# Peptides against a protein of PDB entry 4AID: the designs that were tried, part 101

Target 1, 242 residues: chain A of PDB entry 4AID
Amino acid sequence: FDIKRKTIEWGGKTLVLETGRIARQADGAVLATMGETVVLATAVFAKSQKPGQDFFPLTVNYQEKTFAAGKIPGGFFKREGRPSEKETLVSRLIDRPIRPLFVKGFKNEVQVVVTVLQHDLENDPDILGMVAASAALCLSGAPFMGPIGAARVGWVDGAYVLNPTLDEMKESKMDLVVAGTADAVMMVESEIQELSEEIVLGGVNFAHQQMQAVIDAIIDLAEHAAKEPFAFEPEDTDAIKA

## One batch from the design tools (peptide; made by RFdiffusion4, then SolubleMPNN)

Design b2_p18_2_s2 (from b2_p18_2, 10 letters changed)
Fold by OpenDDE base, seed 4:
Structure b2_p18_2_s2 (fold): chain B 242 residues (1-242), chain A 18 residues (1-18)
Amino acid sequence: as target 1 above (242 residues)
Amino acid sequence: MAMLERMKEIQRKAVANR
């Protein structure tokens, strides 16, 4: 088994990105761990476009499996066959920043699946799922102009907190999720309690700075483990914006 | 260097190192 692993310290926690042990049938597969929270991201893409395909067929599915439900808040009440509200929201959080980063004209089917394998009740698997999905796409050989990083920012005791625990989030006046590339913020989602726009903008900047270490970790993993780039030429050279 | 070309270069290096 050729297992490649990248480990970084991130927000006072160890982030591990691993490939080569699980889901080898996928185009890309990453096992991501932070604390005792564990997610598996898989990326699969079709090697041809369907006849008459007029839109980019990207599907993102974030799922928390029943075997992890004993450690997932609210996991005991999952209806089989329909995503929970959380699973639907997190699937959109992953979709939003990655969708615009595919090469223009690429209309092959892409499926990203993020599965929560373990939850520690401290580290939310959503941010970890975003990071893992980004890494899986970068390893896949799909024409993806990633990586993206992601971060959650809290505001606790008058300071920014990177990826606050579920307990720290109870005291936080901000739940700010940011995703971006090395060069740009791609997505912001925020719930804010009585904070100035200046503090919120500072939180976006803080998130974007803190996610650079994750972006660099995904790049380092890709240098050791990425597949051959899929032979695709974009219809428009403007997709090569520097 | 455009992000796409950077990623293609990273992927080429990763394959050459296998």
Scores: peptide ipSAE 0.054, ipTM 0.708, DockQ to the pose 0.812
Fold by OpenDDE base, seed 2:
Structure b2_p18_2_s2 (fold): chain B 242 residues (1-242), chain A 18 residues (1-18)
Amino acid sequence: as target 1 above (242 residues)
Amino acid sequence: MAMLERMKEIQRKAVANR
């Protein structure tokens, strides 16, 4: 088994990105760990377009599986068959920044699945899931112009906090989720309590700076473990100027 | 451009802007 692993220190925590052990049938698969929170991201893409496909068929599915329910807050009470509100929201948080980064004209089916395997009750699997999904796409050979990084920013005791724990978030006046490339912010989602616009904009900049280490880690992992790029040429060459 | 070449280009730009 060729197992590749990247480990970085990120916000005072160890982030581990691993490939080659699990889900080898996927185009890309990444096991991501921060603290004792563990997620598996898989990316699968069709090698041809369906007849009559007129839109880009990307699906993103964040899931907290029942087998992890003993290690996930509220996991024992999931009704079978419908995504929770959290699973729906996190699926959208992952979808929003990655969707615009696919090469224009690519209309093959793409499925990203993020599965929470363990939760430590400190590190939220949403940010870890965004990072893992980005890494899995970068390994897949799909025409994805990533990576994205992601970060949560809190405001605790008059300072920015990178990826606050669930307990630190109770004292935070800000829940700011940012995703972006090395050069651009792609998505902002924010809940704010009585903070100035200056503090919020400073939080976006802080997030974008702090996610660069994650982007660099995904690139390093991809240099050692990415599949050959899928042979895709867009019909319209004017779209390559992004 | 191969995806890895694009990733390396993004990385070079990101390092040059720091």
Scores: peptide ipSAE 0.029, ipTM 0.657, DockQ to the pose 0.091
Fold by OpenDDE base, seed 3:
Structure b2_p18_2_s2 (fold): chain B 242 residues (1-242), chain A 18 residues (1-18)
Amino acid sequence: as target 1 above (242 residues)
Amino acid sequence: MAMLERMKEIQRKAVANR
């Protein structure tokens, strides 16, 4: 097995991105670990467009499966087949920043699946899932103009905190989730308690700065493990300006 | 253009190193 691994220190925690051990039938597959929280992201894309496909058919599914339920609060009684409110929300958090980064005119089916394998009750698997999905897409050979990074920012004791624990978040006046490329913020989601716009904007900038290390880690992993780029030429939209 | 070419270069390097 050709296993590639990237390890970085990120917000005082070890982030591990691994490929080549599991889900090798996917176009891209990444096992991501932070603390004892573990997620598997898989990316699969169709090698042809369906006849009459008029929109980009991207599906993102985040799942906290029952085998992790011994560590995930409320996991013991998840009925098969209906996503929880959390799973639905996190699926959207992953979808929002990645969807606009596909090459224009690419309308092949893309499926991203993020599965929580373990939860440590400290590190939320949502941010880790966003990072893992980005990495899996960059490895896949799909025409994805990533990577994205992601970060959660808290405001605790008058300071920004990168990826606060679930316990630190109870004292946080901000829950700010940011995703972006090296060059741009692509998504912001925020819950804020009585903070100035200046503090919030500073939190977005802090998140975007802190995610650069993750973006660089995904690039380094892709340089060693990415598949051949799928042969896709965007429709020459310059030919319609004549 | 620049980001697409960057990703193509990253992927080409990953294949050439196999």
Scores: peptide ipSAE 0.049, ipTM 0.703, DockQ to the pose 0.824
Fold by OpenDDE base, seed 5:
Order: structure tokens, then C-alpha cells, then sequence
Structure b2_p18_2_s2 (fold): chain B 242 residues (1-242), chain A 18 residues (1-18)
């Protein structure tokens, strides 16, 4: 197996991004690990556009399957075949920042699947799933202008905390999920308890700064493992206004 | 355009190093 791995220290935890061991039939596939939480992201894209396709057909599916249920709270109670509320929300959290980063005019079907393989009960697989999805797309050869990074920020004891544990989150006055590129914030989702706008904006900036190490790790992995870029020319939108 | 060209360059380097 041609296994490529990037390992970084991130927020006092080891983040591992691995490709080449599993899901080799996908255009991109990444195992991401933080603590003992493990996710598999796969990216698959159609090599042609469907006749009459008028919109960009991106599907993102985050799933916490029953085989991981022995390590995932509430996993035993999930009905087979329907996304839970959490799975639906996290699928949207991944979709929102990546959707605008595809080359304009690209209308080939893209499927991103994030599967939780293990949960340690400390590290939430949502952030890890966002990172893994970004990495899988960067490896795929799809016309994706990523990577994105992602981070969760807590506010505990009057300080920002990067990717707080599920236990630290009980004491947190903020659940702030940020995703972005090296240059821009692409998505913010926040639940806050009576915090100033200044603290929240500071949290967004903190997240964006802290995710740069992840962006650089995805770039390094892509330099070693990315497929050949899919031959696609962007739609010239200045030619449609003439 | 700049980010797409960056990604294409990363992917070109990744293919050349195989």
C-alpha cells in the first residue's frame, strides 16, 4: 500500500491525516484521527456533466454508523437508513464552506461521505470530519479551490480553548465552529451564552489562526498524494454578460 | 483563479513525485 501520512500537533492533540490504506476506489479518501476519534472522508466526482444539469450537484453525507455505536453516545438508538439530527447538521456544516470553493461552471456530480469509525467521547468527530472532507477533496483531483481548515472554539475560565473536549464544553460559554481557507473565513456557526460580540469575533479570529496548521498539513499531504487535476476549464462569466 | 492555480500546482507536484 502506498500510504501517505501527515501528523501535526494541534491544540495539544495529535492530528493524523492518512491516505492510501482504505477506500482506494474513491477519487480522494482520508482517514483522520484526533485522540481516539477516527473518521473516514471520501470524495467521488463524476467525470462528465449530466445532460441538462443546471445546478452544481454536491452531496455531503456525514454519518455515525451503528458499528461505531458502542463508542458513540446514542448510536444504538439510531434508525438504520435515516440521518439523525446531528448527522444532518454536521453534513450542512461540511457542505457550507466547501460548496463555494468549487470552480464556477463545474456541474459534475460530487459526493462527499464522512463516516465516523471511532469516537473517544472527548473529541467530537464533526471538526475532524470537516478537516477530513477538505483533505479528501484536495486529494481527489476535483476542481476544488481548498483546502479549508476547521476549528471549534470554546470560552472556558475567560479564555479561548481550541477544540474543547466534550467535558470542557459543559463549562464553555461558547460553542463556535469556524471553517475557512488560508485567506478567508467561509463559515461560522455559534451557540453562545451572553458573550460580547468582541469575544465572539475574537473567537472567529482565533479559530482562523489556529486552523492554518491544518490547512498547511492538508497542502503537505496533497503535495505527496493528490491525483492529477481533472481537466476542467472554468466558465468565463464575463462572456455571458456581453 | 489564484487558489485554483495553487491547487493545480500542488497536484502537478504530487504527480511528478510519484
Amino acid sequence: as target 1 above (242 residues)
Amino acid sequence: MAMLERMKEIQRKAVANR
Scores: peptide ipSAE 0.073, ipTM 0.720, DockQ to the pose 0.839; fails the geometry check

Design b2_p18_2_s3 (from b2_p18_2, 8 letters changed)
Fold by OpenDDE base, seed 5:
Structure b2_p18_2_s3 (fold): chain B 242 residues (1-242), chain A 18 residues (1-18)
Amino acid sequence: as target 1 above (242 residues)
Amino acid sequence: MEMLERLEKIRRKAVENR
């Protein structure tokens, strides 16, 4: 097993990104851990386009499986039932920032699956799932112009809090989820209670600054563990307008 | 439309404040 691991301190918590132990049949696979919350992201892409494919067929599936505390479910990723509202929302949170970062004209099927393997009841697996999905895509060799980072920002006692715990979030006047590249904010989702636009914009900037360490960690992992880039030449879309 | 314009405004401000 060629196991590669990156560990960083992030918001006063240890973030671990690991590849090579599980899901090796995927194009990219990352275990991400923050506290005792653990997610598996897998990226799989088709090596050819389907005949008549007119759109980019990206599918993102986030799933929170019923797990026993302290047990990683070994190997049986069967879909447990219909997606919850949370699973549907988080799947969209992951999809939104990554979809625009695929090379234009790439129409091969891409499937990203994020599975919550463990939850500590402090660290929400959604942010961790976004980070893991980004990392898995960067490792896959797919024509993905990531990485993205992600962060949650709270507003507690008149200050920004990076990735607040579920308990700190009860006191927070803001639930701000931001995703972006090194250079750009790609997505903002926010639930805000009576805060100024200035505080919210400051929260977006804070999130984007704080996610750089995660972006750098994904890059470092990819430098050591990424597959060779998939040989894809985008069709010159200017040749179809003549 | 409004959400995209807001996001573009946020993106621009986030680049200007680096």
Scores: peptide ipSAE 0.014, ipTM 0.478, DockQ to the pose 0.029
Fold by OpenDDE base, seed 4:
Structure b2_p18_2_s3 (fold): chain B 242 residues (1-242), chain A 18 residues (1-18)
Amino acid sequence: as target 1 above (242 residues)
Amino acid sequence: MEMLERLEKIRRKAVENR
């Protein structure tokens, strides 16, 4: 097994990104761990466009499997067949920042699957899933202009908290999820309790600063483990302005 | 290095075409 691993300290927790042990049949696969929360992200892309494909067919599927249910609150009764409200929401949180980062004209099918393998009851797997999906895409050789980072920001006792625990979130006046590239914020999702716009904007900036270490960790992992870029030439969009 | 430079080159082209 050629296992590549990156480990960083992030928000007072150890983040581990690992590839080469699991899901080696995918184009990219990353096992991400924070605390005892563990997610597997896989990226698979078609090597050709389907005839008559008019749109970019990206599918993102976040799932919490029943084998992890003994460690996930409320996991005991997930019926096969319909995503939960949480799974639907987190799938959208992953989709939103990554979709704009594919090369224009790329219409090959892309499937991103994030599976929660373990939950520690402290670290929410959603942020970890966003990071893992970004890393898996960067390793895949797909024409993805990532990485993205992601962070959750809380507001507890008059301070910003990076990736608050589920217990710290009960005291938080803000649930702010941010995703972005090194250069730009790509997505914001926020639930706030009577906070000023200044505090919220400061939270977005704090998130974007704190996710740089994750972006750098994904880049370092990709330098050591990424597949060769898929041979794709973007459609020359300059030919339609004559 | 070469792969990141290729990704950055594609990234620059994708930003210039927006």
Scores: peptide ipSAE 0.024, ipTM 0.654, DockQ to the pose 0.062
Fold by OpenDDE base, seed 3:
Structure b2_p18_2_s3 (fold): chain B 242 residues (1-242), chain A 18 residues (1-18)
Amino acid sequence: as target 1 above (242 residues)
Amino acid sequence: MEMLERLEKIRRKAVENR
């Protein structure tokens, strides 16, 4: 097995991105670890467009497996087949920043699956899932203009905290999830308790700054492990208007 | 190298066409 691994220190925690051990049949597959929280992201894309496909068919599925449910807060024995409210929300958090980054005119089916394999009750799998999905897409050879980074920002004791633990989040006046490229913020989701707009905007900037290390880590992993880019030429839509 | 140059070339075209 040709296993490639990138390890960085990120917000006082070790982030590990690994490829080449599991899900090798996917176009891209990344095992991501932060603390004892572990997620598997897989990216699969069709090598042709369906006849008459008029929209970009991206699907994103975040899943908390039943074997991890004994370590997941609110892990009721999920009846096989219906996403929880959390799984639906996190699937959208991953979808929102990645969907605009596909090359215009690409209409092949893309499936991103993020599976929580382990939860430590400290590190939320959502941020780790966003990072892992970004990395899996960058490895896949799909025409994805990523990577994206992601970060959660808290406000605890009058300071920004990068990726607060679930216990630190109880004392946080802010739950700010940011995703972006190196150059731009792509998504903000926020719950805020009595904070100034200046502190919130500062939190977005802090998140975008702190995610650069993750973006660089995904690039370094992709340089060593990415598949050859899929041969996709966007139809020159300007040549059809002449 | 060639893959990153290709992605950068696609990025430059996507910025020039905005």
Scores: peptide ipSAE 0.025, ipTM 0.622, DockQ to the pose 0.061
Fold by OpenDDE base, seed 1:
Structure b2_p18_2_s3 (fold): chain B 242 residues (1-242), chain A 18 residues (1-18)
Amino acid sequence: as target 1 above (242 residues)
Amino acid sequence: MEMLERLEKIRRKAVENR
């Protein structure tokens, strides 16, 4: 197996991005680890557009499968069939920043699947899932203008905290999730307790600065492991007006 | 590098055709 791995220190934790061991049938596949939390992201895309396809058919599915059920609090065999509220929310958090980064006119089916394989009860799989999905898309050869980074920012003891643990989040006055490219913030979601707009805006800027190391790590992984770019040319809309 | 350059080329064409 040609296994490629990138490891960085990020917010005082080790982030590992790995490709080439699992899900080799996907266009892109990344195993991401932070602490003992482990996610598998896969990206697949159709090599042709369906006849009459008028919209971009992107689907994102975040799932906490039975393989993690021994380490997820509550041990409930979630009956196969309906996403939980968390799975639905995290699927949207991944979808929102990636959807606008596909080349305009690309209408081939794209499916991103993020599966939680392990949870350490400290590191939330959502941020790790966003990073892994970004990396899997960059490896796939799809016309995706990523990478995106992502970060959670807390406000604990009057300071910003990058990717607070689930225990640190109990004392946090802010749950701020940010996703962006190297150049721009693409998505913000926030739950805030009695904080000024200035502190929140400072948290967005802090998140965007801290995610650059993740963006660079995805680029480095893609330089060594990405597939050849899919041969896509946007429809020449000027050729239809002649 | 080569992948990103190819993607940027596709992005430029997609902006020019807008």
Scores: peptide ipSAE 0.026, ipTM 0.652, DockQ to the pose 0.061

Design b2_p18_2_s4 (from b2_p18_2, 9 letters changed)
Fold by OpenDDE base, seed 3:
Structure b2_p18_2_s4 (fold): chain B 242 residues (1-242), chain A 18 residues (1-18)
Amino acid sequence: as target 1 above (242 residues)
Amino acid sequence: MEMLKRLEEIRRKAVEKR
């Protein structure tokens, strides 16, 4: 097995991105770890477009496996098959920043699956899932103009906290989730308790700055482990308007 | 806003059940 691993210190925690051990049948597959929270992201894309495909068929599926449910907060023995509200919402959080980064005109089916394998009860797997999905797409050879980074920012004791623990989040006056590229913020979601706009905007900037180390880590992993880029030439739809 | 609020509420309720 050719296992590639990138490790960075990120917000006082070790982030590990690993590829080459599991899910090798996917176009991209990344095992991401932060603390004892572990996620597997897989990216698979069709090598052809379906006839008459008019929209980009991206599916993102975040799932918390039932075997981890004894450690996952609110993990009931779910009937296999219906996503929880959490899984649905996190799938949308992952989808939103990645969807606009596919090359215009690419309409091949893309499936991103993020599976929580372990949860430490401190590190929420949503941010880790966003990072892992980004990394898996960058490794896949899909025409994805990533990577994205992602960060959660809290406001605890009058300071920004990068990726606050579930316990620190109880004391946080801010839940700010940011995702973006090196150059651009692609998504902001926030819940704020009695904070100034200046603190919130500063939180977005802090998140975008702090995610650069993750973006760089994904790039470094991709340079060593990415598949060859899928040969996609968008039909020059502007050449047909003459 | 609404989506993150709902995730936060789910997390809070999940931690309160421990």
Scores: peptide ipSAE 0.397, ipTM 0.864, DockQ to the pose 0.016
Fold by OpenDDE base, seed 5:
Structure b2_p18_2_s4 (fold): chain B 242 residues (1-242), chain A 18 residues (1-18)
Amino acid sequence: as target 1 above (242 residues)
Amino acid sequence: MEMLKRLEEIRRKAVEKR
């Protein structure tokens, strides 16, 4: 197996991005680990457009399986049941920043699936899932203009905290999720308790700065493991000048 | 345009290293 791995220290935790061991039939597949939380992101895209396809058919599915306590399921990731509210929200959280980064005019079906394989009850799989999905798309050969990074920012004891634990989040006056490219913030989602706009904007800037290490890690992984870019010429070349 | 070319170049380099 040609296993490629990138490891970085991020927010006082080890982030590992791995490809080549699991889901090798996907166009891109990344196993991401932070603490003992483990997610698998897979990206699959159709090599042709469906007849009459008028919109970009991107589907993002995030899944938290009941077996995420201490076992990596080595089997077929069949969708078990109806998505929870959390799974639906996190699927949208991943979708929002990645959707605008596809090359305009690309209307081939794209499926991103993020599966939580292990949860340590400290590190939320959502941020890790965003990072893994970004990495899987960058590896896939799809005309995706990522990577994105992502970060959660807390406000604890009058300071910003990068990717607070679930216990630190109980004391946090902010749950701020940011996703972006190297150059731009693409998405902000926030729950805030009695904080100034200055603190919130500072949190967005802090998140965007802290996610650069993740973006660089995805780029480094892609330089070692990405597939050949899918040959796609958009009909509107003027849309690529943006 | 520049970022697409950069990603294509990254992916090309990734294939050339295999």
Scores: peptide ipSAE 0.027, ipTM 0.662, DockQ to the pose 0.817
Fold by OpenDDE base, seed 4:
Structure b2_p18_2_s4 (fold): chain B 242 residues (1-242), chain A 18 residues (1-18)
Amino acid sequence: as target 1 above (242 residues)
Amino acid sequence: MEMLKRLEEIRRKAVEKR
């Protein structure tokens, strides 16, 4: 097995990004670990466009599988069926920042699957799933203009907390999820209890600064393990406006 | 935003049941 691994300290926790051991049939596959929470992200893309495809067919699926579901807070053994409300919401949370980063005119089918394998009851797999999905896309050779980083920011005892634990989040006056590239914030989701706009804006900036270490870790992993870029020439859409 | 609020409500209800 040619296993590539990047390990960083991130918010006082060890983040591990690993490729080459699992899901080798995918275009990109990353096993991400933070604490004892473990997710597998896979990216698969079609090598051709379907005839008559008029939109970009990106599908993002976040899944809490049965092995993890018994350990996940509020997780239940589900039969194969309709995604839960949590799985639907986290799938949308991952989709939003990645969708605009595909090269314009790319209409090949892309499937991103994030599977929670383990949950430590401290680290929420949603942020880890965003990071893993970004890394899997960067390894895939798809025309994706990532990486993205992601961070959750809390406000506990008058300070910003990077990726608060589930217990710290009970005392947090802010749940702020940010995703972005090295250069730009792509997505903000927030719920706030009686905090100033200044504290919230400071939280977005804090998140964007703290995710740079994750972006750099994905780049370093991709330099050692990415597939060759898929040869894609966008249709010259400027030729239809003359 | 409504999506994150709903995720928080799911987390809260999941912790309150333990």
Scores: peptide ipSAE 0.395, ipTM 0.867, DockQ to the pose 0.016
Fold by OpenDDE base, seed 2:
Structure b2_p18_2_s4 (fold): chain B 242 residues (1-242), chain A 18 residues (1-18)
Amino acid sequence: as target 1 above (242 residues)
Amino acid sequence: MEMLKRLEEIRRKAVEKR
């Protein structure tokens, strides 16, 4: 097993990104850990386009399996066959910032699967799932112009808090989820209680600054463990010279 | 907005059942 690992301190917590031990049949696979919350992200892409494919067929599936949900009250009874509301919403949260970063004209099937393996009841797997999905895509060789970082920002006791715990979030006047590249914010989602626009904009900037350490960690992991880039030439070369 | 609000409501209900 050629195991590559990146470890950083992030918001007073250890973030670990690991590849090479699990899901080696995927194009990219990352085990991400923050606290005792653990997610597996896998990226798989088709090496050819289907005949008549007219849109980009990206699928993102976030999954909380029953063994991870056994620590979460109410996780014990998913009958087979439909994602929960949480799984659907988090899948969309991961999809939104990554979809626009694929090379234009790429219409091969891409499947990203994020599986929660463990939950500590402090660190939400959604942010960790966004980071892991970004890392898995960067390792895959798919024509993905990432990495993205992601962060949750709270407002607790008159200060910004990076990735607040589930208990700190009860006292937070803000739930702000930001995803972006090194250069750009790609997604903002927010719920805010009686805060000024200045505090909210400051929260977006704080999130984008704090996610740079995660972006750098994904780049460092990719330099040591990425597959060779998939040879893809778009039919229209005029859209890539800006 | 609407998506996070709904995730927060799901999260809160999961914590209240502990």
Scores: peptide ipSAE 0.397, ipTM 0.866, DockQ to the pose 0.016

